# Peptides against a protein of PDB entry 7PB4: the designs that were tried, part 32

Target 1, 105 residues: chain A of PDB entry 7PB4
Amino acid sequence: KMLNIKEYKEKLLSTLGEFLEDHFPLPDRSVKKKKKNIQESSVNLITLHEMLEILINRLFDVPHDPYVKISDSFWPPYVELLLRNGIALRHPEDPTRIRLEAFHQ
Target 2, 218 residues: chain B of PDB entry 7PB4
Amino acid sequence: DALQMAVGYFEKGPIKASQNKDKTLEKHLKTVENVAWKNGLASEEIDILLNIALSGKFGNAVNTRILKCMIPATVISEDSVVKAVSWLCVGKCSGSTKVLFYRWLVAMFDFIDRKEQINLLYGFFFASLQDDALCPYVCHLLYLLTKKENVKPFRVRKLLDLQAKMGMQPHLQALLSLYKFFAPALISVSLPVRKKIYFKNSENLWKTALLAVKQRNR

## One batch from the design tools (peptide; aimed at target 1 Y8 K11 L20)

Design b2_p9_5_s1 (made by RFdiffusion4, then SolubleMPNN; from b2_p9_5, 6 letters changed)
Fold by OpenDDE base, seed 1:
Order: structure tokens, then C-alpha cells, then sequence
Structure b2_p9_5_s1 (fold): chain B 105 residues (1-105), chain C 218 residues (1-218), chain A 9 residues (1-9)
């Protein structure tokens, strides 16, 4: 049973990975290498695939509290995309926490 | 320079020592407005002020006034637009500010230096079509951005579903007509041949300012 | 389902 869930998760993530990379890529921040002084906050943004993986993992690992805290690695457009499409929900009391909805049905 | 002092005020925030914070704010805001409408703003000034207007650092009235004067002297940096879209998604700005931003983005589209990264945001703009207040302006933006590679079966379905919900809106019809042009096999539905593409509020708030910018850069 | 997630994206 647990193996089948892991395999299903991996297959789901793999199938989504290509789609998410093609249609929702991260913006390339690499262009501004030349001007030294802009301390652009070097926060490494995670991919939408990695964000979904975190949300799915939390749902499986902690099903009674399936909420993930939004970190600085969460690109705001990705968070908004998940929320607007009903893929994720905000915690009713803590808007900094989100859960995966599509897997609670 | 008065403009540099004004931009610095918005960037760094009010220096504690001014008893009359509101008068100082208004003075700096008027300085930015006056320069922007007369001469336009440098790309760096737009980068700073656009982020401030969308960050929720100031009240909605101030943010609206800042955003209304985001008029370029020459170009707008694509990076500023990408950052701005990120701020919109943080949810610290009002719905009216979001609408104004999309109106601004459409109005200023030709003055953005590059489109490569903005084109990567296509999916995010497309997801905003479901917002009834944004939909007319997002359709116009997508009409400007859409390439053949963006026309996918799932997006066609979403547009048709949206049309079923909202009816035969002129802005949706314009976008669907473009989709049919790029991928006629994906759109079996007969679209009315509209002789004129019509987007809501084709007269932008910046019409006079944009004419002046084009004249200065000739 | 994967299809639902894909339909929402």
C-alpha cells in the first residue's frame, strides 16, 4: 500500500514536471550578473514542481496538519497560481500556511 | 536633484524627524508626478517606484498616484515588470491597483525593452482571465503576447469555458480569433468575423503622455 | 486525479 502511494506520487510528479516546466518556468534572473552593487536578495526560488512535491509530501507525512508554511523560496506567482486554481488552500487562521486541496477529495 | 530626493524618500521611507509626514509625502509625490508627465522617468526610477506602488508600503491612494505616473523617458526594464507581477501575487495591493497595473502594462507594452521573460509569464496572465475585473485587460495583454507555441488545447478549452460563462465578450472574441489564426484545427467553432478588434478602454489614461514620449525619442 | 490537477493548470 505505501509503495503504491509513493509510486503514484512519483508518477504524478513526473507527469506534472514536464508540463510545469514548459508552461510555468521560473523567470531567468541570471541576466544581471554585471552590476555588482544590487544585492538582489539571493533567495533561491524553487520550481513549481518542487513546491508541489513539498505540498504532497506534507499531506502524506502529516495528514492531520497538511499545511506548509510559505517560505521565501516560494515564488509568489506560483502560490497565487495554486490558490486561484483551487490546487491549494490557505489555512483559515494563518494565511502564511497552505495545503494541497486536490488530494483531500 | 528634487526627483532623486523624492525617489529616495519612497525607497528609504520617511526620515523620522519630519513632523509633517503628510506634507513631505505630498511634496515628493508631486515632484515625481511633475517630472513623469513632463519628461518621463528613467528605467531605474520606474523600477524603484513600481515596486513601491505594488508592495503595499504606502496606502492605496498613494500607490494609485505612483502607478499613474509610471511613464518612461525611454524604456521600461522587463525585470521591473517581472518583479511587479510578483508583487501583485503577494496580495498586498488592492484590486483597483491590480486593474490599474494591467492597464498600465498594456499601455506601456511597446516601451518594455525585452519580452522574453514576460512571455514566460504567459501562463500566469492566462490564469488571471478568471478575474472578471482583470479579464478585459488580460485578454488585451495576451493578444499582444500570444505566439503559436502558447496556443494549446487546454487553453482553448479554458477560453471556450470562459466564453460560455461570460458570454460573447469582444475582448474574448479578439483573443479567440488570434488563437484560431495560429491554430485553426483547435477551434472548430465559427467565430464572428469582426472587422475591428475591440478592447475595453482602448483610450488609456496615458495617451497624451505616450505621444510625448514617442516625440522625444524620435 | 492527475487530470483534475492538469485541468486546473
Amino acid sequence: as target 1 above (105 residues)
Amino acid sequence: as target 2 above (218 residues)
Amino acid sequence: SVDLLLSLL
Scores: peptide ipSAE 0.057, ipTM 0.855, DockQ to the pose 0.044
OpenDDE base, seeds 2, 3, 4, 5: peptide ipSAE 0.056, 0.053, 0.056, 0.056; ipTM 0.853, 0.849, 0.852, 0.852; seed 2 fails the geometry check

Design b2_p9_5_s2 (made by RFdiffusion4, then SolubleMPNN; from b2_p9_5, 5 letters changed)
Fold by OpenDDE base, seed 1:
Structure b2_p9_5_s2 (fold): chain B 105 residues (1-105), chain C 218 residues (1-218), chain A 9 residues (1-9)
Amino acid sequence: as target 1 above (105 residues)
Amino acid sequence: as target 2 above (218 residues)
Amino acid sequence: SVQLHLELL
C-alpha cells in the first residue's frame, strides 16, 4: 500500500513536472548586479512542482491537518493559480494556510 | 525635486509625523499626477509607484489614482510588470484595481521594454480568463502575447468551454480567431468571420497621454 | 484525473 502511494506520487509529480515547467516557469529574476548594496533579500522562490510536492507530502504525512503554511518561497502567482483552479484550498480560519484539494477521481 | 520627495513619501512613508497626513498625501499625489501627465515618469519611478499601488499600502482611492498616472516618459520595465502581477496575486488590492491594472497593461503594452518575461506569464494571464470582470482585458492582452507555441489543445478546450459559459463574446472570438490562425487543426468550429476585431477600449483613459509620450519619443 | 487537474492548470 505505501509503495503504491509513493509510486503514484512520484508518477504524478513527474507527469506534472514537464507540464509545469513548460507552461508556468518562474520568471528569470535577472538581477542585474548593479552594485547598489540594497540587499534585496533574494527570497529563493520554489517551482510550482516543488510547491505541489510540499502540498502532496503534507496531505499524505498529516492527513488530519493537511494544511501548509504559505512561506515567502511561495510565489504569489502560483498560490493564486492553485486556488483559482481548485487544486488548493485556503484554510477557512487561516488564509495563510493552504491544502491540496482531493483530486476528483 | 518635488517628484523625488513625492515618490519617497509613498515608498518610505512620511519622514515626520505630519499633523495633517491627508493634506501631505494629497500634495504628493498631485505632484506625481502632474508630472506623469505632463512629462511621464521614469521607469524607476513607475517601478516604485506601481508596486505601491498594488501592495495595499494605501487605500483603494489612492491606489487607483497612482495607477492611473503610471504613464512612462520612455519605457516601462518588464520587471515592474512581473512584480505587479505578483502583487495582484497577493490579494491586497481590490477587484477594481485588478481591472484597472489589466487596462493599463494593455494600454501601455508597446512601452514595455521587453516581452520575454511577460510571455512566461502567459499561463497566469490565461488562468485569469475565468474572472468575468477581467476576461475582456485579459483576452486583449493574450491577443497581444499569443504565439504559436502558446496555442495548446487544453487552452483551446478552455476557451471553447468559456465561450459555452459566457456566450460568443467579441473578445473571446478575437482570441479564438488568433488561435485558429496559429493552429487551424485544433479548432474545428466555424468562427464567424469578423471583419473587425473589437476589444473594450482600454486605452481611453490614457489616450491623450499616450499621444504625448509618442510625440516626445519621436 | 491528474490530467483534469493539469487541464485546470
Scores: peptide ipSAE 0.056, ipTM 0.861, DockQ to the pose 0.046
OpenDDE base, seeds 2, 3, 4, 5: peptide ipSAE 0.056, 0.051, 0.051, 0.055; ipTM 0.861, 0.858, 0.859, 0.862

Design b2_p9_5_s3 (made by RFdiffusion4, then SolubleMPNN; from b2_p9_5, 4 letters changed)
Fold by OpenDDE base, seed 2:
Structure b2_p9_5_s3 (fold): chain B 105 residues (1-105), chain C 218 residues (1-218), chain A 9 residues (1-9)
Amino acid sequence: as target 1 above (105 residues)
Amino acid sequence: as target 2 above (218 residues)
Amino acid sequence: SVEIYLELL
């Protein structure tokens, strides 16, 4: 049973990977680091694929608290996409936490 | 200059020591408005102010006024638009601000210096079609952005499903007609031959300002 | 199904 879930997860992620890269790529932020001393922490944004992987992993690893904290690596359009399509839900008491919905049915 | 001080005020926020914060805010806002409508704003000024208007740093009334005066002197940076879309998705701005932003984006579309990165946002704009308040403006934006490569079977299905739910809306029909032009095999449905593509509120709030910008850049 | 996710995206 668990192996079948992992295999299904991997197959799901693999199939989504190409689709997500083709249709929801990260914008090329050529943030020319002008040398001004402000540590503009170049936050490395993760792909939508990686974001979904994190959410799926959390659901399987910690099913009693399946929520992931939104980090600065989470590109806001991706978060909005997941929430708007009902793929993810915000925690009712903590709007900084989201969970995968499609697997809670 | 007065504009630099005004932009700096919005960027840094109100200095604690000002007894009359509202008068100072109004003074700086009027400075930005006056320069924007008279001469347009530099790309750097638009970059700063557009992000402020969408960040939720100020109240909805202030954000609305800032957005209404996002008029370029010459060009708008594509990077400013990409950042703005990110802020829009953070959810710190009102629904009315979101609508105004999409209206602005459509109105200012020709003044954006490049389209390569905006074209990468196609999927995100397309996902916003399900928002009834945004749908007319998003259809117009997508009409401007759509290339043959964007016309996919799943997007055709979504548009047809949306049409089934919302009815045969003129803005949706305009987008579907463009999709049919690029990929006639994907759309078996006969679309009514409309003589004129009509997007509601195509008369933008910036009509006079846009004419002035075009005259200055001739 | 993967298709549902692809349809939702």
Scores: peptide ipSAE 0.065, ipTM 0.865, DockQ to the pose 0.045
OpenDDE base, seeds 1, 3, 4, 5: peptide ipSAE 0.059, 0.056, 0.062, 0.059; ipTM 0.854, 0.854, 0.863, 0.864; seed 1 fails the geometry check

Design b2_p9_5_s4 (made by RFdiffusion4, then SolubleMPNN; from b2_p9_5, 5 letters changed)
Fold by OpenDDE base, seed 1:
Structure b2_p9_5_s4 (fold): chain B 105 residues (1-105), chain C 218 residues (1-218), chain A 9 residues (1-9)
Amino acid sequence: as target 1 above (105 residues)
Amino acid sequence: as target 2 above (218 residues)
Amino acid sequence: SVELHLSLL
């Protein structure tokens, strides 16, 4: 049972990974390395793949509270993309928390 | 400089306690407006002010006025646009501000220095087609951005589904015609031959300002 | 399918 869930998760994530990298890549922030003084907040953004992995893991690990807190590593366009397409839902009382929507209903 | 003081006020807030905060705000806003419409703004000033207008730091009326005066002296940095799209997704700006941003983005498209990073946002813009208020402007933006590589079967399906829901909108028809040009095999549907492509509000708020910018940069 | 849901993205 657990093996099948892990394998399904890995297969899902792998199949999604290629699609997400092709169609929803992170913008490259690296261009402005040269100007010293822009304290652009060096927040490392995670990929959409990594974000989905976190959401999937939370759903499986804590099914009674499947919500993940939105961190600064969550690129806002990715959050909006997931919410707008019904892939994720906001917590009804805490808009800073999101869960993966169960695709199998 | 008066402009630097105004930009600094919006970025960092007032350096000195002003008894009349509203009068100070209005003074700085008028300074930005006057410079922007007369001379345009530097790319750095647009970067700062655009983020402020979309961050929700100020009220909708102020944000709208700031966004209306995001007129370049020369160029707009693509990085400013990428950051702006991020702010739009945070949801701290009004729906009217989002519409105004897409109108601005279409109007200023030729003044954006590079398009590589904006092209990476193609999927996000495409996802915004379902917003009825944004759809006309997003179609126009996508018409400017679309390359052959962006024309995928799933996007064709989504556009056809959207057309089934919204009807044969001129802006959607324009985008579908471009998709058919790049990938005729994906679009079996006969599209009406339109002699002219019409997008909603082809006359933008910045028409006069953009003419002045083009004249100064010649 | 998640693929379909993502293809709707």
Scores: peptide ipSAE 0.058, ipTM 0.865, DockQ to the pose 0.047
OpenDDE base, seeds 2, 3, 4, 5: peptide ipSAE 0.058, 0.055, 0.058, 0.058; ipTM 0.868, 0.865, 0.865, 0.867

Design b2_p9_6 (made by RFdiffusion4)
Pose (drawn by RFdiffusion4):
Structure b2_p9_6 (pose): chain A 91 residues (1-28, 43-105), chain B 212 residues (1-189, 196-218), chain P 9 residues (1-9)
Amino acid sequence: KMLNIKEYKEKLLSTLGEFLEDHFPLPDVNLITLHEMLEILINRLFDVPHDPYVKISDSFWPPYVELLLRNGIALRHPEDPTRIRLEAFHQ
Amino acid sequence: DALQMAVGYFEKGPIKASQNKDKTLEKHLKTVENVAWKNGLASEEIDILLNIALSGKFGNAVNTRILKCMIPATVISEDSVVKAVSWLCVGKCSGSTKVLFYRWLVAMFDFIDRKEQINLLYGFFFASLQDDALCPYVCHLLYLLTKKENVKPFRVRKLLDLQAKMGMQPHLQALLSLYKFFAPALISVKIYFKNSENLWKTALLAVKQRNR
Amino acid sequence: PVDVFLSVF
């Protein structure tokens, strides 16, 4: 069961990365890829389940933040505009 | 054959400025509906015309008439439904066309050969609940399509939030009752649906439904 | 997106 989940996870992640690079590229400060941004969000969601918010730095491309906001992937902090969290789809 | 000429004409897409082309388009569309309302269309023709109508090609009236004449002689391929859902996801489709398609998918539900691959698109179907124009028809579709495996906690939470936003609507209540039946531990709380009139009810489709 | 989704599943 564990190995099956692992194989599925790795396949999903690889294909997701390819899809992101194909459909959501950077334009050319130092910006990070959308993949790294999603990784940070996923890591913070499970590492700190009581505060899954990550600060928005200059490396976050505003179009990516807005994209994640429009599609119900990322959620804004009720008071602090510089923080965003990942939607807890598992619950 | 008389119908294949019209299928090929619609596959060629819209043509130049109209000198006599309005009459040509009308003749081809009349031929298709006559065949559809007399004895029905085959699976291949349906696969072609449904996806042509749900694409950006041709105007709204042509797509509406094509959708209203999408009556199967036998069965409907599920791959055609999957491609139709891919065309809805493209977004170059009219709202009224989307409503008509969901009505058609509800009406033609028992004439799809297989529904497992369609159930795999449950997420795409569920995401359309945000749109309050598609909400009743999407709820009617999900009432038919929902299995036990589809009742995930996230969807229950989002459906409860939508019920709180819109109120206890009949279609939302029916879908929530189905979710309660399938997963009572995730939440506490088929049949009549408004605007559920079968627009595609020909006589032969009726005899096929009764034979079903 | 639909083809990608179905290929994964």

Design b2_p9_6_s1 (made by RFdiffusion4, then SolubleMPNN; from b2_p9_6, 5 letters changed)
Fold by OpenDDE base, seed 4:
Structure b2_p9_6_s1 (fold): chain B 105 residues (1-105), chain C 218 residues (1-218), chain A 9 residues (1-9)
Amino acid sequence: as target 1 above (105 residues)
Amino acid sequence: as target 2 above (218 residues)
Amino acid sequence: MVDIYLSIN
């Protein structure tokens, strides 16, 4: 069963990786650079693929608390995309935490 | 040219130090509006401006005006639409902006160069059906996108639940009828045979402009 | 299955 999940993970990440990289690129950083005075911390946004990888890894590493805290590196559109598509679920008591939703239920 | 300068202004964002910020903004906005309504915008210009309109970089009034003038000269890039959909989820957009976007997407649907990736976002659009304000326009969009492979039991259940909640809405009935066409075994409920599919006139805002675009590209 | 994954496969 675990092997099937790992294989499923790898397949999911591989299939989604190309798609997500091509079609869900990170927002152009060039627009943020010129607002020098907003100390918008040069937060390096992560890709949607990387977000999924983090969520999947957390589920495997800490199955009893599979929630990941949303950081500033999480681009909000990607978070919402995951939530709206049933890929992720918000913690019922802490909206700043999300987990991977079980795909097989 | 004036359009490139205007697009560049929006791309760079508001210069904090300008005393005449509002006048400059209005000048560039009018330039974009004038070109868009007269000639349409290039795909690259739409890509930039659509992203700006949905990112929350400017106020709602400006974003609304930009979105209203997202009229193509020839085609809209599918990639631009995919990017735009991601912004809809950030929750920073007003309900009115979301409605306007879906109206725009329906109106401009035929001008999008490809539909393959948009079809992959089917589930995202379907999730937006729960929003009462969006539901009519989302139903119209889904009606345009739905293929046999999209018609699944869980989606049928959700549509029937929505019908139970909202009543027999024309837009919902149109979508359900299409679902029944693709998968009659999944929808045992008798749907009224409506001869005319009725969606809210999403295109009304761009009707004249779209006619002009079609004439130029003939 | 996630709608996105189902749409890709």
Scores: peptide ipSAE 0.010, ipTM 0.651, DockQ to the pose 0.100
OpenDDE base, seeds 1, 2, 3, 5: peptide ipSAE 0.008, 0.008, 0.008, 0.020; ipTM 0.673, 0.666, 0.454, 0.606; seeds 1, 5 fail the geometry check

Design b2_p9_6_s2 (made by RFdiffusion4, then SolubleMPNN; from b2_p9_6, 7 letters changed)
Fold by OpenDDE base, seed 1:
Structure b2_p9_6_s2 (fold): chain B 105 residues (1-105), chain C 218 residues (1-218), chain A 9 residues (1-9)
Amino acid sequence: as target 1 above (105 residues)
Amino acid sequence: as target 2 above (218 residues)
Amino acid sequence: SVEIHLELL
């Protein structure tokens, strides 16, 4: 049972990976290193694939509280994309938390 | 100068507790408006003010006025647009501000310095087609952005489904016609031959300002 | 199906 879930997860993530990279890439933050010392804290944004992996992992690891807290690494367009397409849901009481919606089997 | 002080006020907030916060705000807002409509704004000023208008730092009335005066002197940085799209997705701006942003983006499209990063946002704009208030303006934006590589079977299905829900809207028909031009094999449906493509006139708010910008940059 | 979620993306 656990092996089949892991394999299914890996296959799901692999199949999603290419599609997400092609259609929803991160914008290239080619911050031209002009020397202005404003340490804009380069928040390292994760890919949509990595975001989905986190959500899937949370659903499997903690099924009774499948919500992930939105971090600064979560690019807002990705969060909106997941929510708008019904792939994720916000927590009803905490808008900073999202869960993977059950794939309609 | 007065503009730098105004931009600095919006960026950093008031340096001193002014007893008359509203009068100070209005003074700075009028300064930005006056410069923007007369001369346009520098790309750096647009970068700062556009993010402020979409961040939810100020009230909707102020944000709307700021966004209405995002008129370039020369160019708009594509990075400012990418950041702006991120702010739209944070959900701190009103629906009316989102509509105004897409109208602005279409109106100012030719003044954006590069399109490479904006083209990477194609999927996000496409996902916004389901918003009835945004749909006419997003269709116009997508009509400007769409390349052959963007025309995929799943997007064709989504556009046809959207047409089934919303009816044969002129803006959807325009986008579908472009999709059929790039990928005729994906669209078996007969599209009505429209002699003229009609989008909602997003430029109406900036028509005079855009003419002035084009005259200064000649 | 994964495809439906991919089609929703």
Scores: peptide ipSAE 0.039, ipTM 0.850, DockQ to the pose 0.046
OpenDDE base, seeds 2, 3, 4, 5: peptide ipSAE 0.035, 0.034, 0.024, 0.033; ipTM 0.840, 0.846, 0.833, 0.840

Design b2_p9_6_s3 (made by RFdiffusion4, then SolubleMPNN; from b2_p9_6, 4 letters changed)
Fold by OpenDDE base, seed 4:
Structure b2_p9_6_s3 (fold): chain B 105 residues (1-105), chain C 218 residues (1-218), chain A 9 residues (1-9)
Amino acid sequence: as target 1 above (105 residues)
Amino acid sequence: as target 2 above (218 residues)
Amino acid sequence: MVDVYLSIN
């Protein structure tokens, strides 16, 4: 059963990877470093694929607390996309944490 | 410059300790409004103020007023739009602010300097079609953005499902017609050939200002 | 995205 889950995870991530890159790419922050003062958070945004991978890994690694803290690397549109489509859920008491929703129940 | 002081005030945020906070805020807000409607705002000013309006830093009334005066002197940076979309997804702005933003985006579409990054956001805009309040304006935006490469079977199915749910809405029909134009094989359903595409008049709020901007940049 | 998930299951 565990091997099947890992294989399923890998297959899911692999299949989603190309789709997500094609349809939900990160915006190119070619923002020219002009004026210093807008702390454009130099935070490197992760891809939607990477975000899903983190969520899936957390679900498997810590099933009793499958929530991931939303970091600055989480692009808000990706978070919203996951939440709106029921792929992820916010923690009921901490909106800064999200988990993967179990679709297969 | 009075405008620079006003923008700086909004950028720094409300100073908690001032007894005259409301009067000062109103003064700076009026300054921004006056300049925006008379001359338009520089791209940098729009970048700052648009982020402020959508960040939830100020109350809804203030955010609405700021957003209404996001009128460019020349152009709007696509980066500002990308950042704005990000803020919309944070969930700190009201539903009415989201609607107003999409109306603004449609109205100001031609003044955005580049569309490359905005086109990359196609999937995110498409995902917002399920929101009944946003749907008319999102359809209009997608109508402006849609290329042949965006017309995919899963999106066609989603649009047809929305039509089944919402009925034959003019804005949805317009978008479906465009999809059929790019990919006729994907849409077997006979769409009524409406000669006139009717979107809600999103630009009505800025009509006079936009005419003035176009005249200044000719 | 939902359709992609459904196609994999």
Scores: peptide ipSAE 0.010, ipTM 0.766, DockQ to the pose 0.152
OpenDDE base, seeds 1, 2, 3, 5: peptide ipSAE 0.008, 0.010, 0.009, 0.008; ipTM 0.784, 0.780, 0.715, 0.710; seed 2 fails the geometry check

Design b2_p9_6_s4 (made by RFdiffusion4, then SolubleMPNN; from b2_p9_6, 6 letters changed)
Fold by OpenDDE base, seed 2:
Structure b2_p9_6_s4 (fold): chain B 105 residues (1-105), chain C 218 residues (1-218), chain A 9 residues (1-9)
Amino acid sequence: as target 1 above (105 residues)
Amino acid sequence: as target 2 above (218 residues)
Amino acid sequence: SVDIYLKIN
C-alpha cells in the first residue's frame, strides 16, 4: 500500500512538473544587488512543483499534522494559486501554515 | 526635496513619537499626489510607493490614494510590477485595492518598460479570472498580454466555462475573440461579431494624466 | 492527481 502511494505521488509530481514549469514559471528576478544595507536576503524561491512536493510529503509523513509553514522561499503568487484553487488550505489558527486539501476529502 | 522626504516617510513608516501622525501622513501624501499628477513619478519612486501601497503597511484609504497616484514621469519598471503582483498575492490588501491595481496595470501597460517577465505571470492572471470582481479587468489585461503561445485548450475550456456561468460578458467575448484569432481550431463556437471591443475600464481614472505623460515624452 | 490537475487548470 505504501509503495503504491509513493508511486502515485511520483507519477503525480512528474505529470504536474512539466505543466507547472510551462504555465507557472518563476520570474527571472534579476535583483540587481544594489548595495543598500537592507539585507534583502536574496531568498531563493522554490518552484511550484517543489512547493507541491513539500505539501504532499508532509501529508504522507505527518498525516496528523499535515501543515507546512510558509517560508520566505514560497513565492506568494504560488501560495495564492494553491489556496484559490482549493489545492491548499490555511491552518485555521495559524495563517502561516498551509496543508494540501485534495487528499483530505 | 519634499518628494524625497515624503517617499522616505512612507518607506520608513510613521515615527512613533510624533504627536501629529495624521497631519504628517496627510502632508506627505499630498506631496506625492501633487508631484505625481503634475509631473509624474520616477521609476524608483513608483517602485517604493507601489510596494508600500500593497504591503498592508498603511490603511486601505492611504493605500488607495497612493495607488491612484502611481503615475510615471517616463516609464514603470517591469520589476516593480512583478513585485506588486507578489504583494497582491500575500493577501494584505483589500479586494478593492486588488481591483484598483488591475485597473492601474491596464492603464499603465504601455508605460511599462518591458513585458517579458509580466508575460511569465500570464498563468497567475488567468487564474484570477474566477474572481468575479477582478474578471473584467483581468480579461482586459489578458487581452493585452495574450500571445499565440498562451492559447491552450485548457484555457479555452476555462473561458467557455466562465461564459457559461457568467453569461456572454463583453470582456469575456473580447478575450475569446482574440483566442479564436490565434487558434481558430480550438474554438468551434461562433462568436458574435462585435464592432467595438468593450472593457469596463476603457475610461480609466488616469486618462488626463496619461495624456500629459505622453505629451511630455514626445 | 487528476483533481489537482483539474484545479490548477
Scores: peptide ipSAE 0.034, ipTM 0.777, DockQ to the pose 0.046
OpenDDE base, seeds 1, 3, 4, 5: peptide ipSAE 0.014, 0.044, 0.043, 0.027; ipTM 0.612, 0.826, 0.823, 0.637; seeds 3, 4, 5 fail the geometry check

Design b2_p9_7 (made by RFdiffusion4)
Pose (drawn by RFdiffusion4):
Structure b2_p9_7 (pose): chain A 91 residues (1-28, 43-105), chain B 212 residues (1-189, 196-218), chain P 9 residues (1-9)
Amino acid sequence: KMLNIKEYKEKLLSTLGEFLEDHFPLPDVNLITLHEMLEILINRLFDVPHDPYVKISDSFWPPYVELLLRNGIALRHPEDPTRIRLEAFHQ
Amino acid sequence: DALQMAVGYFEKGPIKASQNKDKTLEKHLKTVENVAWKNGLASEEIDILLNIALSGKFGNAVNTRILKCMIPATVISEDSVVKAVSWLCVGKCSGSTKVLFYRWLVAMFDFIDRKEQINLLYGFFFASLQDDALCPYVCHLLYLLTKKENVKPFRVRKLLDLQAKMGMQPHLQALLSLYKFFAPALISVKIYFKNSENLWKTALLAVKQRNR
Amino acid sequence: SVVELHLSL
């Protein structure tokens, strides 16, 4: 069961990365890829379940933040505009 | 054959400015509906015309008439439905066309050969609940399509939030009751749906439904 | 497409 989940996870992640690079590229400060941004969000969601918010730096391309916000992937902090969290789809 | 000429004409897409082209389009569309309302269409023709109508090609009236004449002689391929869902996901489709398509998918539900690959699109179907114009028809569709495996906690939470936003609507209550039946531990709280008139009820389709 | 990728998984 564990190995099956692992194979599925790895396949999903690789295909997701390819899809992101194909459909959500950077334009050309130092910006990070959308993949790294999603990785940071996923990591913070499970590492700190009581505060899954990550600060928005200058490396976050505003179009990516707005894309994640429009599609119900990322959520804004009720008071702090510089923080965003990942939607807890697992619960 | 008389119908294949119209199918090919619609596959060619819209043509030049109209000198006599309006009459030609009308003749081809009349031929298709006559065949559809007399004895029905085959799976291949339906696979072609449904996806042509749900694409950006042709105006709204042509797509509406094509959808209203999408009556199967036997069965409907599920791959055609998958491609139709993709065309909905493309977004170059009219709202009224989307409503008509969901009504058609509800009406033609028992005429799809297989429904497992359609159930795999449960997420795409569920995401359309945000749209309050598609909400009743999407709820009617999910009432038919929902299995036990589809009742995930996230969806229960989002459906409860939508019920709180819109109120206890009949279609939302029916879908929530189905979710309760399938997963009572995730939440506490088929049949009549408004605007569920079968627009595609021909006599032969009626005999086939009774034979079903 | 996104739907085709979903179904491929």

